# Ledger of designs, part 118: peptides against a protein of PDB entry 8YR4

Target 1, 309 residues: chain A of PDB entry 8YR4
Amino acid sequence: PRGSPALQLVVLICLGLMGLERALNVLVPIFYRNIVNLLTEKAPWNSLAWTVTSYVFLKFLQGGGTGSTGFVSNLRTFLWIRVQQFTSRRVELLIFSHLHELSLRWHLGRRTGEVLRIADRGTSSVTGLLSYLVFNVIPTLADIIIGIIYFSMFFNAWFGLIVFLCMSLYLTLTIVVTEWRTKFRRAMNTQENATRARAVDSLLNFETVKYYNAESYEVERYREAIIKYQGLEWKSSASLVLLNQTQNLVIGLGLLAGSLLCAYFVTEQKLQVGDYVLFGTYIIQLYMPLNWFGTYYRMIQTNFIDMEN

## One batch from the design tools (peptide; made by RFdiffusion4, then SolubleMPNN)

Design b2_p19_1_s1 (from b2_p19_1, 11 letters changed)
Fold by OpenDDE base, seed 2:
Structure b2_p19_1_s1 (fold): chain B 309 residues (1-309), chain A 19 residues (1-19)
Amino acid sequence: as target 1 above (309 residues)
Amino acid sequence: MREEEEELLEEEIEERLRE
């Protein structure tokens, strides 16, 4: 935002808070590891109590695991409202000015309500795309990269390779299955709209249906349309279950391979018991935002296609 | 087409929030 130094400062603070969230995503598992190691070593109560208190405080800042958004994420979201409103208003004014530059023939062929709806959608699409890229997609990819680097540096290179292969396979399968399911969902919505249009047409022609005693025929035709819709709905819902199950299997296999390797290195006294707990906790923590990655990918793809047209 | 894709996306978010 070139016109307001206050909004530039807010953007810099939001970027700093995003960096803090990435640091918390590494620190929280480390402190949890340290608690497990201190419990195993029968460390003095004062050291244990300090580490537990620090962990709970870091977990409050991070959020996650309890279904609650973290304090840092909430503060970032609150500060970002002003930036989003400024960006939205700027895009809306640019669209509105561009609409006034369009030819009289373009305005005469469209209803004012359709023009406003195109402007509102264009503004929502651009502002939504930017927010999803900056706050969901980029941070999730950054956390994966940070995770690979962390496991490669502080664990054996084999752990970094397992996380890399697991996350690469997860992302690839998520994209491929999401693109595949999109076809079933489009077919479902097209059939829903067609079924609704038939019901509306039958109800608008109610007098004609009554005159010919055709009520049983219209009900049977509507039943056939519903059965066809439900057959497509079932394919859409079954494809979502298949996506979730595929994601769960990939993470489960990565967790199994890494947990077995970690357990082996603990038995060889190369790693501590806390390092086993860290690996499991960190992989589950990386998985939580990735569940939504397919939705974010589709949203980005739809919004990019919508900006090019 | 855009309406159907936005509605598709809202329904996807709602469907995933219900699980």
Scores: peptide ipSAE 0.028, ipTM 0.683, DockQ to the pose 0.050
Fold by OpenDDE base, seed 1:
Structure b2_p19_1_s1 (fold): chain B 309 residues (1-309), chain A 19 residues (1-19)
Amino acid sequence: as target 1 above (309 residues)
Amino acid sequence: MREEEEELLEEEIEERLRE
């Protein structure tokens, strides 16, 4: 944000918090590994209790689940509200200025309420896209890269290769299946709008329908439109289930391959029992934000096409 | 078209948040 040093400082703090989140994503599995190793070695209670307390504190900072609701993430989101509001207002003013530069013929052809709705939506889309890119897409890609580097350096190169192949296949299939399902979703909404428009037209012409005793005919036409809609809805929903199952299978295969390799290295005394648990925990942590990657990709694609038009 | 795609996207986010 050019012009406000306070907002620039907030952006720098938010970037620092994002770096801290990446560090926590590595540290939390490491501390969990250390707990498992200390339990296996029957270590003194004081060392175990300190490591458990430190792990729980780090886990509180990191959070867990869909959209990390950790303390650091919540603090970042809270600080970002002011930056988002500043950015939104700047985009709104730019769009509004541009609308005033457009020809009188363009304004006479559109209702002022429609123009304002387009401006508000365009602002929301640009600011939403930027937020998703900065806070979800880039961090997720960074965590994958950090994971590949970590497993390649501290485990065997084979672990880094498994994670690389698994995540590359996951991302590729997510994009391909998301692009494929978008066609079904567009067809569903087009049919929904057509079904709604038919119902509205029939109700607006109620007097004419009643005059000709055509109520049964209009009901049957509406039934046919609903059946056609439900057939497209089923394809949309079934395509989402297929996406989720494909994602789950790819992660499951990566987890299986890596877990078997970890177990083998533990039996060979090259790795500790905690390293097996670290691998599983870290892969699950990478998987959680990746579930949303298809939605973010579609959002990026839609909003990019929308900026070119 | 644009408006329908944004509504579609919001509905997808809501659908995936319910799962």
Scores: peptide ipSAE 0.028, ipTM 0.679, DockQ to the pose 0.076; fails the geometry check
Fold by OpenDDE base, seed 5:
Structure b2_p19_1_s1 (fold): chain B 309 residues (1-309), chain A 19 residues (1-19)
Amino acid sequence: as target 1 above (309 residues)
Amino acid sequence: MREEEEELLEEEIEERLRE
């Protein structure tokens, strides 16, 4: 934000909190590893209790789930409200000033409500795109990169390669299946709107339908439209199940390959039992935000198309 | 077209939040 040093400081704090979230995503599995190792070694209660308390505190800061439920994420979101409001207002004023610079001929061809809707959509699309990129997409990609680096440095280059191949395949398939799915959803909604419009038109013309005794014909046309809609709805829903199953399969194969390799290194006494648990925990933590990546990608595409039109 | 795409996004978020 240009012009307010207070809002610039808030942006810097939010970026610092984002860095802290990335650090927590690495630290939480490490502390969980340490608990498992201390339990295996039958360590003194005081050391175990301190490590467990520290883990639970770090887990409270991180949260559980899509990364939005942790204390650090909630604090970041809270601080960001002022920055979002400033950015939204600035974009809205820029759009509004630009609309006033447009020719009278442009305004005479449009309804005032349509002009307002264009301004509101333009503001929402820019602000939404920025929010999703900065707080969801970029952090998720950063966690993957940090994960690859961590496993390559502290385990073996083969673990980093497994995570790289798994996540690259996951992202690629998520994008491809999401783009494929979007076509079915658009076709479904277009058919829903056409089915609804036909029902409304038939009901508005009920006198004409009654005059010609065409009620049975209109009901049959509506049935055909519903069957066509349900065929598209089924394709939309089945494509979502296929996306979820493809994502689950890729993560499952990555988890299997890495877990078998980790178990082998534990049997060779090159890794500890806690390192096996760390690998599984870390892969699950990477999976949770990635499950939403297809949704975020589509939101970005929609908002980008909305800025161009 | 844009309203339909925003509604589609909200419906997908809701669908994914129910699973």
Scores: peptide ipSAE 0.026, ipTM 0.675, DockQ to the pose 0.049; fails the geometry check
Fold by OpenDDE base, seed 3:
Structure b2_p19_1_s1 (fold): chain B 309 residues (1-309), chain A 19 residues (1-19)
Amino acid sequence: as target 1 above (309 residues)
Amino acid sequence: MREEEEELLEEEIEERLRE
């Protein structure tokens, strides 16, 4: 934002907080490893209590599985509200100015309420898309890259390769299955709208339906429309379960391969017991945001298709 | 259609937040 140094400072603080979240995603598993190692070595209570207290404090800053519930994430979201409002208002004013530059013939062909709805949808879609890209997609990709680098440097190149192959396969299958699923969801929504329209038309024509004693016929037509909708709904829901199951299988195979390799290196005294726990904890932490990646990818695609129309 | 795709995205987000 070129116009206010205060908002530029808030953006820089938000970027700093995003960097801190990435650091916490690495530090939390490391501190958990250290607790397991200290417990295994029967370390003195004072060292253990300090490490546990530090871990709980870092976990409070990081938050839970989605990464959005941590103190740092909440503080970032709170600070970002002012930047989002400024950006939204600027986009809205640009769209509104552009609408006033359009030809009188364009305005006479459309209702004022439809023009406003196009402006509001355009503003919401652009501002929402940018927020999802910056705060969900880019950080998730950064966490994967940081994870690959971390495991390659501190464990072995084989661990980095397992994480790379697992995450690449996960992302590819997530995209492919999400694109396939989108066809069923669009068909479901179209049939839902058609079913709702039939119900509304039947209720608006209530007097005509009563005049012809056609209530049983309208109920049967509505039942057929519901059955057709439920057949598409089932395909949509079953495709979501298939997506989640495919994601779980890929992560499960990556976790199995990496956990077996960790266990082997612990038996050879090349790694500690805490390093086995670190690997499992870190892979689960990478998985939790990735579960949402398909939803964010679909949202991005929907918003792009709707900006081209 | 777009509002319904946004509502269905919000519902999918809410379903996944409840798991």
Scores: peptide ipSAE 0.025, ipTM 0.672, DockQ to the pose 0.044

Design b2_p19_1_s2 (from b2_p19_1, 13 letters changed)
Fold by OpenDDE base, seed 2:
Structure b2_p19_1_s2 (fold): chain B 309 residues (1-309), chain A 19 residues (1-19)
Amino acid sequence: as target 1 above (309 residues)
Amino acid sequence: MDARYQEELEREEAERLAA
C-alpha cells in the first residue's frame, strides 16, 4: 500500500506472522515427538511437564483442529482486515474513475445497475484472488517444501521422496479431477438458473395460467426441470465424493509407505518411537490445508474468469 | 462476492465438513 506507512507496517507484521505460522507447523510435531521420547525413556516429571506445557502452548498458537484457527492466524486475519479494506477501496475508486473516462456511447448502451454489478464483481474478484494466493496457496506450497526438506535432512532421503511423490500426485490429481468436475458444476448451475427462471415466469404469468386452467401443465414442466437439475446435481455431488476419495487414497498410500518405512527404521534402531509419531502427525498436518486446495483452485479459476469479463 | 458464489462456497464447505 503506497502512501500509508501504518498499513505498510501492518503488511510487514502479517508477513512476520505468516513466517511464525510456518515455524509452528514444524515445531509442533517436534515437541510432540519429544513428549513421546520422554515418555518412552521414563524421563523426570519436571522435564515432561515442561515439554507438554510448551507443546500445548505452541498448539494453541498454531491451532489446527479441523475448522479451528490458531491464535496467530486469527491475529493475522484481524490485522489484514484494514489492508483489505484499503485495497478494496483503492480498486473500487480506480474502477469508478475509469468508468467516468469511458465514452458517452458506452454509457448510453448499458444500464447503470449492470455496470455497478460488474464493477463490484471485478473488485471482489481481484481482492479475493490476492487474499487466497497470499494466505492460502503460497503458504500451503511453502509448508510442503519445508516438509520435504525437513524429512530429507532429519530422517532419510527416502522419506523426502515419499512426501514429494505423495504431494505431487495429490496436487496433480486434485487439479485434474477439479477441472473435470467443473464441467458438471457449470451444467448444474445453468440448469438451476433455468429452473428458477421457469418458476418465476410461471408465477409472473399467474393470471394467464389461471385463465387457461394450465396449473397442472406448469407443475409438470417444473417437475421435469427439477428432475433434470437433480440429475446434474447428482453428477456434481458424486464427482465431489470421487475427488475426496481419490485424495484420501493418495494420502493413505503415502502414509502407509512412509509409516512402514519408519517402523522398519525404528526396528533397526536408526529412528526413535517418537520419530514414527512425528511422521504420522506431520503428514496429517500437511494434509489438512491440502483438503481445501481443490476449492482454492476453483476460486482462482472463477476469479480469473470474472476479471476477464 | 456474489451472494450465490458465497452460498456455493458455504455449501461446498458444508458438504466437505459433512463428509
Scores: peptide ipSAE 0.017, ipTM 0.573, DockQ to the pose 0.043
Fold by OpenDDE base, seed 5:
Structure b2_p19_1_s2 (fold): chain B 309 residues (1-309), chain A 19 residues (1-19)
Amino acid sequence: as target 1 above (309 residues)
Amino acid sequence: MDARYQEELEREEAERLAA
C-alpha cells in the first residue's frame, strides 16, 4: 500500500510475524526432541522442567495445527484486517471507476445486477488470490524448503532426499488430481444451478401448475434433476476421497521410509531416540497445511480465470 | 479471506471432517 505509512508498517509487522511462524515450526519439534532425550538420559528435574515450560510456551505461540491458530497467527490475522479492508476498497473503487468509463453500449447490453456481480467477483478474486498466495501457498512452500535443509544438515542427506521426494510427489499428485477433479465439480455446479432454476420456475408458475393439476409432473421433473445432481455430486465427492487417500498414501510411504531409516540409525547409536520423535512430529506438521493445498490451487486457478474475464 | 472463499474452505473442511 503506497499511500499510508501506517499500513506499510502493519505489512512489515505481518511479514515479521510470518518469519516468526517459520522459526516456531522448526523450534517446536527441536524442543520436543530435547524433552525426549532428557527423559531418556534421566536428566536433572530443573533442566527438564525448564525445557518443558519452554516447549509449552513455544507451542502456545505456534498453535495446535489443523483448525487451531496460534497466538502469532491470530495476531497476524488481526493486524491484516486493516490491510485487507484498504486493499478491497481500493480494488472496488478502481473497478467501479472503470465500469463508469465503459461505453454506453456495454451498459445497455447488461443488467445492473450482472454488472455489480462482475465487480464483486473481480474484487473478491484479486483480494482472495493475493491472500492465498501470501498467507497459505508461499509459507507452506517455505516450510517444506526449510524442512529439507534442516533434515539434510542435522540428520543425513538421505532424510532430506526422502522429504524432497515425498513432498514433490505429494504436490505433483495434488495438482494433477485437483485438475482432474475440477471437471466433476464444474459439472456438479452447473447441474445444481439447473436444478435450482427448475424449482424456481415451477414455484413462480405455481398458479399455472395448480390450474393444470401438474404438481405430480413438476415433482417428478424435480426428482429427476436431483438424481442427476446426486450422480455428479457422488463423482465430485468420490474424487475428493481419492485425492485424500492418494495424499495419505504418499505421506504414509514417506513417513514409513523415514521412520525405518531413523530407527535403524538409532539402533546404530548415530541418532538419539528424540531424533526419531522429531522426524515423525515434523513430517506430521508439514502434512497439516498440505492437506489444503489442492483447495488453494483450485482457488488460485478460479481467481485467475475470474480476473481475466 | 473473502467470505465466499472462507465459506468454500469451511465447506471443504466439512467435507473432509465428514469423510
Scores: peptide ipSAE 0.018, ipTM 0.592, DockQ to the pose 0.042
Fold by OpenDDE base, seed 3:
Structure b2_p19_1_s2 (fold): chain B 309 residues (1-309), chain A 19 residues (1-19)
Amino acid sequence: as target 1 above (309 residues)
Amino acid sequence: MDARYQEELEREEAERLAA
């Protein structure tokens, strides 16, 4: 936002908070490792209690678990509301001004409701694309890179290679399967809209349907439309299950390979027991945002299509 | 995540993108 120094500062703070989230994603597993090592060594209570308290505090800042956001992420989201509102309003005003610059012939050929719907789609697509890129896609890719670097430097190059291969295969399969399933989802949505349109048309013409005693005929046509929809819904849902299973298999194989290698290095006294726990915890942390990567990829594609239309 | 929760979030986000 070039016109407001206050909003520029908020953007810089949000970027700083994003950096802090990346640091927390590395620190939380490290502190958990340290707890396991201190427990294994039967360390003094004071050292253990301090490390546990620090871990819980870092975990509060990070958040974690399915659907729970950390304090840092919530603070970032809160600060971003003003930036998003400013950006949205600026895009809306640019689209609105551009619509007024268009020829009278263009306006006469379109319904006002269609023009507004195009403007709203354009605004939503631009703001959505920017939000998903900045807050979901880029951070997830950064966490993967940081993870590869971390494991390569502090464990062994083999761990970095396992994480690299696992994440690269995961991302590639996620993209390919998401592109494949998008066909089924589009067909499902098209049939859903057609089924809804038939129901609306039948209900709007209720008097005519009653006059001809055509109720049973309209119900049967609606049933056929539902059966056709359910056949497409099943394909969409089955393709989602296949995506999730494929993702789970890739992560499972990566976790197996890395866990066996880590266990081996612990038996050779090259790594500590805490390092085994760190590896498992860190891989699970990398996996959590990646579960949504297919959704983010699809949203990016949808937003691009909606910007071109 | 449960496939249902992913589908629900994909639906809410699609509805949020369509609104």
Scores: peptide ipSAE 0.021, ipTM 0.617, DockQ to the pose 0.063; fails the geometry check
Fold by OpenDDE base, seed 4:
Structure b2_p19_1_s2 (fold): chain B 309 residues (1-309), chain A 19 residues (1-19)
Amino acid sequence: as target 1 above (309 residues)
Amino acid sequence: MDARYQEELEREEAERLAA
């Protein structure tokens, strides 16, 4: 935002808070590892209590793993409200100004309500897309890269490879299955609109339906439309279950491979018991934001299609 | 966002949180 130094400072603070969230995502598993090691070593209560208190404080800052529930994320979201409002208003005013620069012939050929609806969709799509890219997609990819680097440097290259293969396979399957299911969702939404339109048309023609005693016929036609909708809804819902199950299998296989390797390295005294717990905790922590990645990808794809039309 | 698309996202979010 070039016109407000205060909003520029807020953007810089939000970027700093995003960096802090990435640091917390690494530190929280490390402090949890340290607690497990201190418990295993029967360390003095004072050292344990300090490490536990520090862990709980870091966990409060990070949140419960849904990236939106931590203190840092909530503070970022709160500060971002003013930036979002400024950005939205600026895009809306630019579109509105551009609409006034268009020829009289263009305005006479279009319905004003349709133009406003296109402008509102365009503004919402652009501002939404940017927010999802900056606050969800880029951070999730950064956390994966940080995880690969961390495991490669502090454990072994094999752990970094397992995380890389697991996350790459997860992302690829998420995209492919999401694209595949999008056809069922579109078909469902089209049939839902057609079913709703039929109900509206029947009710708008209520007097005609009553005049011909055609209520039973209209109810049966509506039943057929519902059955057709439910057949498409089932395909949409079943494809979502298949996506979730495929994602769960990939994470389960990655967790299995990495946990067996961690356990082996602990038996060889190359890693501590806490490092096994760190690996499991970190993989589960990487999984939580990735569960939403399919939703974000679909939103991005829909917003691009809505901008081309 | 179309209110229906937001509601459908919230529904998918709720279905994923309930699973």
Scores: peptide ipSAE 0.017, ipTM 0.580, DockQ to the pose 0.041

Design b2_p19_1_s3 (from b2_p19_1, 11 letters changed)
Fold by OpenDDE base, seed 1:
Structure b2_p19_1_s3 (fold): chain B 309 residues (1-309), chain A 19 residues (1-19)
Amino acid sequence: as target 1 above (309 residues)
Amino acid sequence: MDEEYEEELEEEIRERIEA
């Protein structure tokens, strides 16, 4: 944000917190590994208790689950509210100024309410897209790269290759299946709108329908529209299940290959038992944000198309 | 972005949370 040093500082703090989240994503599995190793070695209680307490504290900072509701993420989101509001208002004012530069003929041909709705939608789309790129897409890609580097440096190069191939296949299939399903969703929504429009038209013409005793005909037309909608809805929902299962299968195969390799290296005494647990934990941590990548990709794609129109 | 698309996106997010 140009012109507000305070908001620039908040952006820098948010970027610092994002860097801290990336560090936590590496540290949490490492501390969990260390706990498993200390338990395996029957280490003294004081060392174990300190490592467990440190792990739980790091896990509190990191959070867990879909949308990572950790302390650091929540603090970042809280600080970002002011930046988002500033950005939204700036985009809204730019759109509003541009609307005033448009020809009188353009304004006379459109209702003021439609123009404002287009402006609000345009503002929401741009601010939403930027938020998803900065807070979801870029961090997820960074975590994958950090993961590949970490496993390549601290494990064998084969682990880095497994993670690279698994994540590359996952991302590629996610994009391809998401693009493929987008046509079913668009067809569903178009048919929903057409079904709703038929119902509205029939109800607006209620007197005419009643005059001709055409109620049964209108009900049958509406039934046909619903059946057509449900056929498209089923394709949309089935395509989502297929996406989720494809993603689960790719991660499952990567987890299987890496876990078997890790177990083998543990049996050869090249790795510790904790390293097996670290690998599994780290792959699951990478998977959690990646599950949403298809949604983010679709959002990005649609927002770009809407910005070009 | 159409409101329909934001609603569709919120629905997709909801569907993926519920799935």
Scores: peptide ipSAE 0.041, ipTM 0.702, DockQ to the pose 0.073; fails the geometry check
Fold by OpenDDE base, seed 2:
Structure b2_p19_1_s3 (fold): chain B 309 residues (1-309), chain A 19 residues (1-19)
Amino acid sequence: as target 1 above (309 residues)
Amino acid sequence: MDEEYEEELEEEIRERIEA
């Protein structure tokens, strides 16, 4: 944000907090590994208690339980509210000033509500796209890259290759299946709008329907429209189940291959029991944000289409 | 259209949370 040093400082703090989140994503599995190793070695209670306390504190900072946000993520989100409001207001004012520069002929051909809706679309598309890219997509890709580097350096090149192949296949299939399902969703929404429009038209013509005793005919037409909608809804919902199942299978295969390889290296005394637990914990931790990647990809596509219109 | 897209997005988020 040009013109406010305070907001520039807030952006820098948010970027620092994002870096801290990436560090926590590596440290939390490492501390969990260390707990398992200390338990296996029957280490002194003081060392174990310190490592457990440190792990719980790092886990509180990270969050990442099912539906739980971490302290660092919440603090980042809280600080970002002011930056978002500044950005939204700036985009709205730029759109509003541009609308006033347009010709009188353009304004006379449009309703004021349509003009405001175009302004709100432009603001939502720009601010939404930037927020999703910076806070969801880029961090998720960074965590994958950090994971590949970590496993390649501290385990073996084979673990880095398994994570690379698993995540590349996961992302590719997520994109392909999401693009495929988008056709069913668009068809569903188009049919929903057509079904609602038919119901509204029938109700607006209520007197005519009563005059001709055509109530049973209109109800049957509405029933046919609902059945057609439900047939498209089922395809949309079934395509979502297929996406989730495809994602689960890819992660399951990656987890199986890496867990078997890790177990083999533990039997050869090249890795510790804690390293097996670290691998499983880290892969599951990478999977949690990736489950939403298909939603983020669709949101990005929608926002790009809305910015081009 | 955009309220429909936001509703569609909220519905997809809801469908994914419920699945």
Scores: peptide ipSAE 0.032, ipTM 0.689, DockQ to the pose 0.048; fails the geometry check
Fold by OpenDDE base, seed 4:
Structure b2_p19_1_s3 (fold): chain B 309 residues (1-309), chain A 19 residues (1-19)
Amino acid sequence: as target 1 above (309 residues)
Amino acid sequence: MDEEYEEELEEEIRERIEA
C-alpha cells in the first residue's frame, strides 16, 4: 500500500507469517517422524515428552491443515483486515472517480442501481481474486513445490517424481472436472431463478389465478419447474461427488505408490519407520488444502468473467 | 460479491464439508 508505512509493515508481517506457515508444514511432519523414531528406539521419557510437546505446539501454530484454522493463519487474517479495508476503499474510490469521468451519454443510458452494481462487482472481484490468489492458491502451490524439493533431496528422486506426478494429475483433473461441473451449476442456478420467478409471478397474480380457478394449473406448472430444477440439481451434486471421488482416487494412488516405495526403502534400511509416517502425513497435509483448489479455481474464473463484463 | 455469489460459494463450501 503506497502512503501508509504502518500498512506496509503489516503486509511484511503477513508475508513473514505466510513463510512461517510454509515452514510449519514441513516441520510438523518432521517432528511427527521424530516421535515415531523415538518410540521405536524406546528413547528416554524426557526426550520423548519434549518432542511430543514441541510437536503439539507446532501443530497448534499450524492448525488443522486447511490453512485457515491455525494460530498463525488466524493472526495473519486478523492483521490483513486493515490491509483489505484499505485496498477495498482505494479500489472503490478509483472506480467511483472513473465513473464521474465518464460521458453524460453513458450515465443517461444506465440506471444508477446498475452503475453501482457494476462498481461493487468490480471492487469485490478484484479484492476477492487477490485475496484468494495470495492466501490460498499461491501458498498451496508453494507447499507442493516445497514438498517435491524436500522428498527429492532427503528421500530419493523417485519420491519427488511420485509427488510431482500425483499433484500435477490432481490439479489438472481438478481444473477439468471443475470446468465441466460449472456448466451444470450455472444451469441449475438459472433454473432455480426461473422456478422462483414462476412462483412469484403466480403469487403476484393471485387474484387472476383465483378468478379463472387456475390454482391446479399453476401448481402443476410449478411442479414441472421443480422437477426440472431437481434434474439439474442432481447433475450438479453428482458432478461434485465425481470431483471428490476423482480427487480421492488420485491421492489414494499417489499415497499407495509412495507408501509402497517407502516401505521398500525401510526394509532395505535406507529409511526409518518414521520416514514412512512422514510421507503419509505430508501427503495428507497437502491433500487438505488441495481439496478446496477446485473452489478457488471456480472463484478465480467467475471473478475474471465478472471483470470482463 | 453479489449476495447470490457469496451464497453460491457458501453453498459449495457447505456441500464440500458435508460430503
Scores: peptide ipSAE 0.036, ipTM 0.696, DockQ to the pose 0.045
Fold by OpenDDE base, seed 3:
Structure b2_p19_1_s3 (fold): chain B 309 residues (1-309), chain A 19 residues (1-19)
Amino acid sequence: as target 1 above (309 residues)
Amino acid sequence: MDEEYEEELEEEIRERIEA
């Protein structure tokens, strides 16, 4: 935003808060590790109480691991509303100006309501896409990279390799299964719209249906359309379950391999009991936002297709 | 269609929270 120093400062604060969220994602597992180690060592109550209080405070700042429920995330979202509104209005005005520059022949071929609907879709798609990229996709990828670096430096190169392989496989399978699933979802939506259109057309032609005593025929045609829809809905829902299960299996295998390796290093006294708990906690924290990655990827693809049309 | 897409997204979000 070149025109407002205040909005530039808000963007810088939001970027700082995003950096703080990444730091909290590392610090929360570390403090949890420290609690487990202090409990194992039977440390003095004062040291334990301070570490627990600090952990709970950091956890309040971080939130529930989905990235949306923490105090820092909520504060970032609140501050971003003004930036989003400014950006949306600027895109809307650019699209509106561009529509006025188009030829009279283009406008005469389209209804004004269709032109406005294209403008609104274009604005929503651009603003939505940018928000999801900046606040969901990029931070999730950054957390994975930070996790790989952290485990490689503070545990062993083998832990970093396990996390790298598991996250790479997870992302690849998420993309592949999401692209496969998108075909079923598009077919479902097309059949839903066709089923709804048939119901509306039958109800608009109510007098004609009554005149021919065709109510039973229209009900049976509607039933056939519903059965066809439900067959596509089942494929869509079953493909989502398959996505979630595939994701869970990849993370489960990574958690198993890393937990066994961590347990082995604890038995060799190279790591502490708290480090085992840290590994498990950190992998679960990486998994929570990654579950949504397929949804964000589909959203990005849909918004790109809507911008090309 | 944006409303239908938001509803579809909200449904997918709901399905993923319930799963």
Scores: peptide ipSAE 0.042, ipTM 0.703, DockQ to the pose 0.043

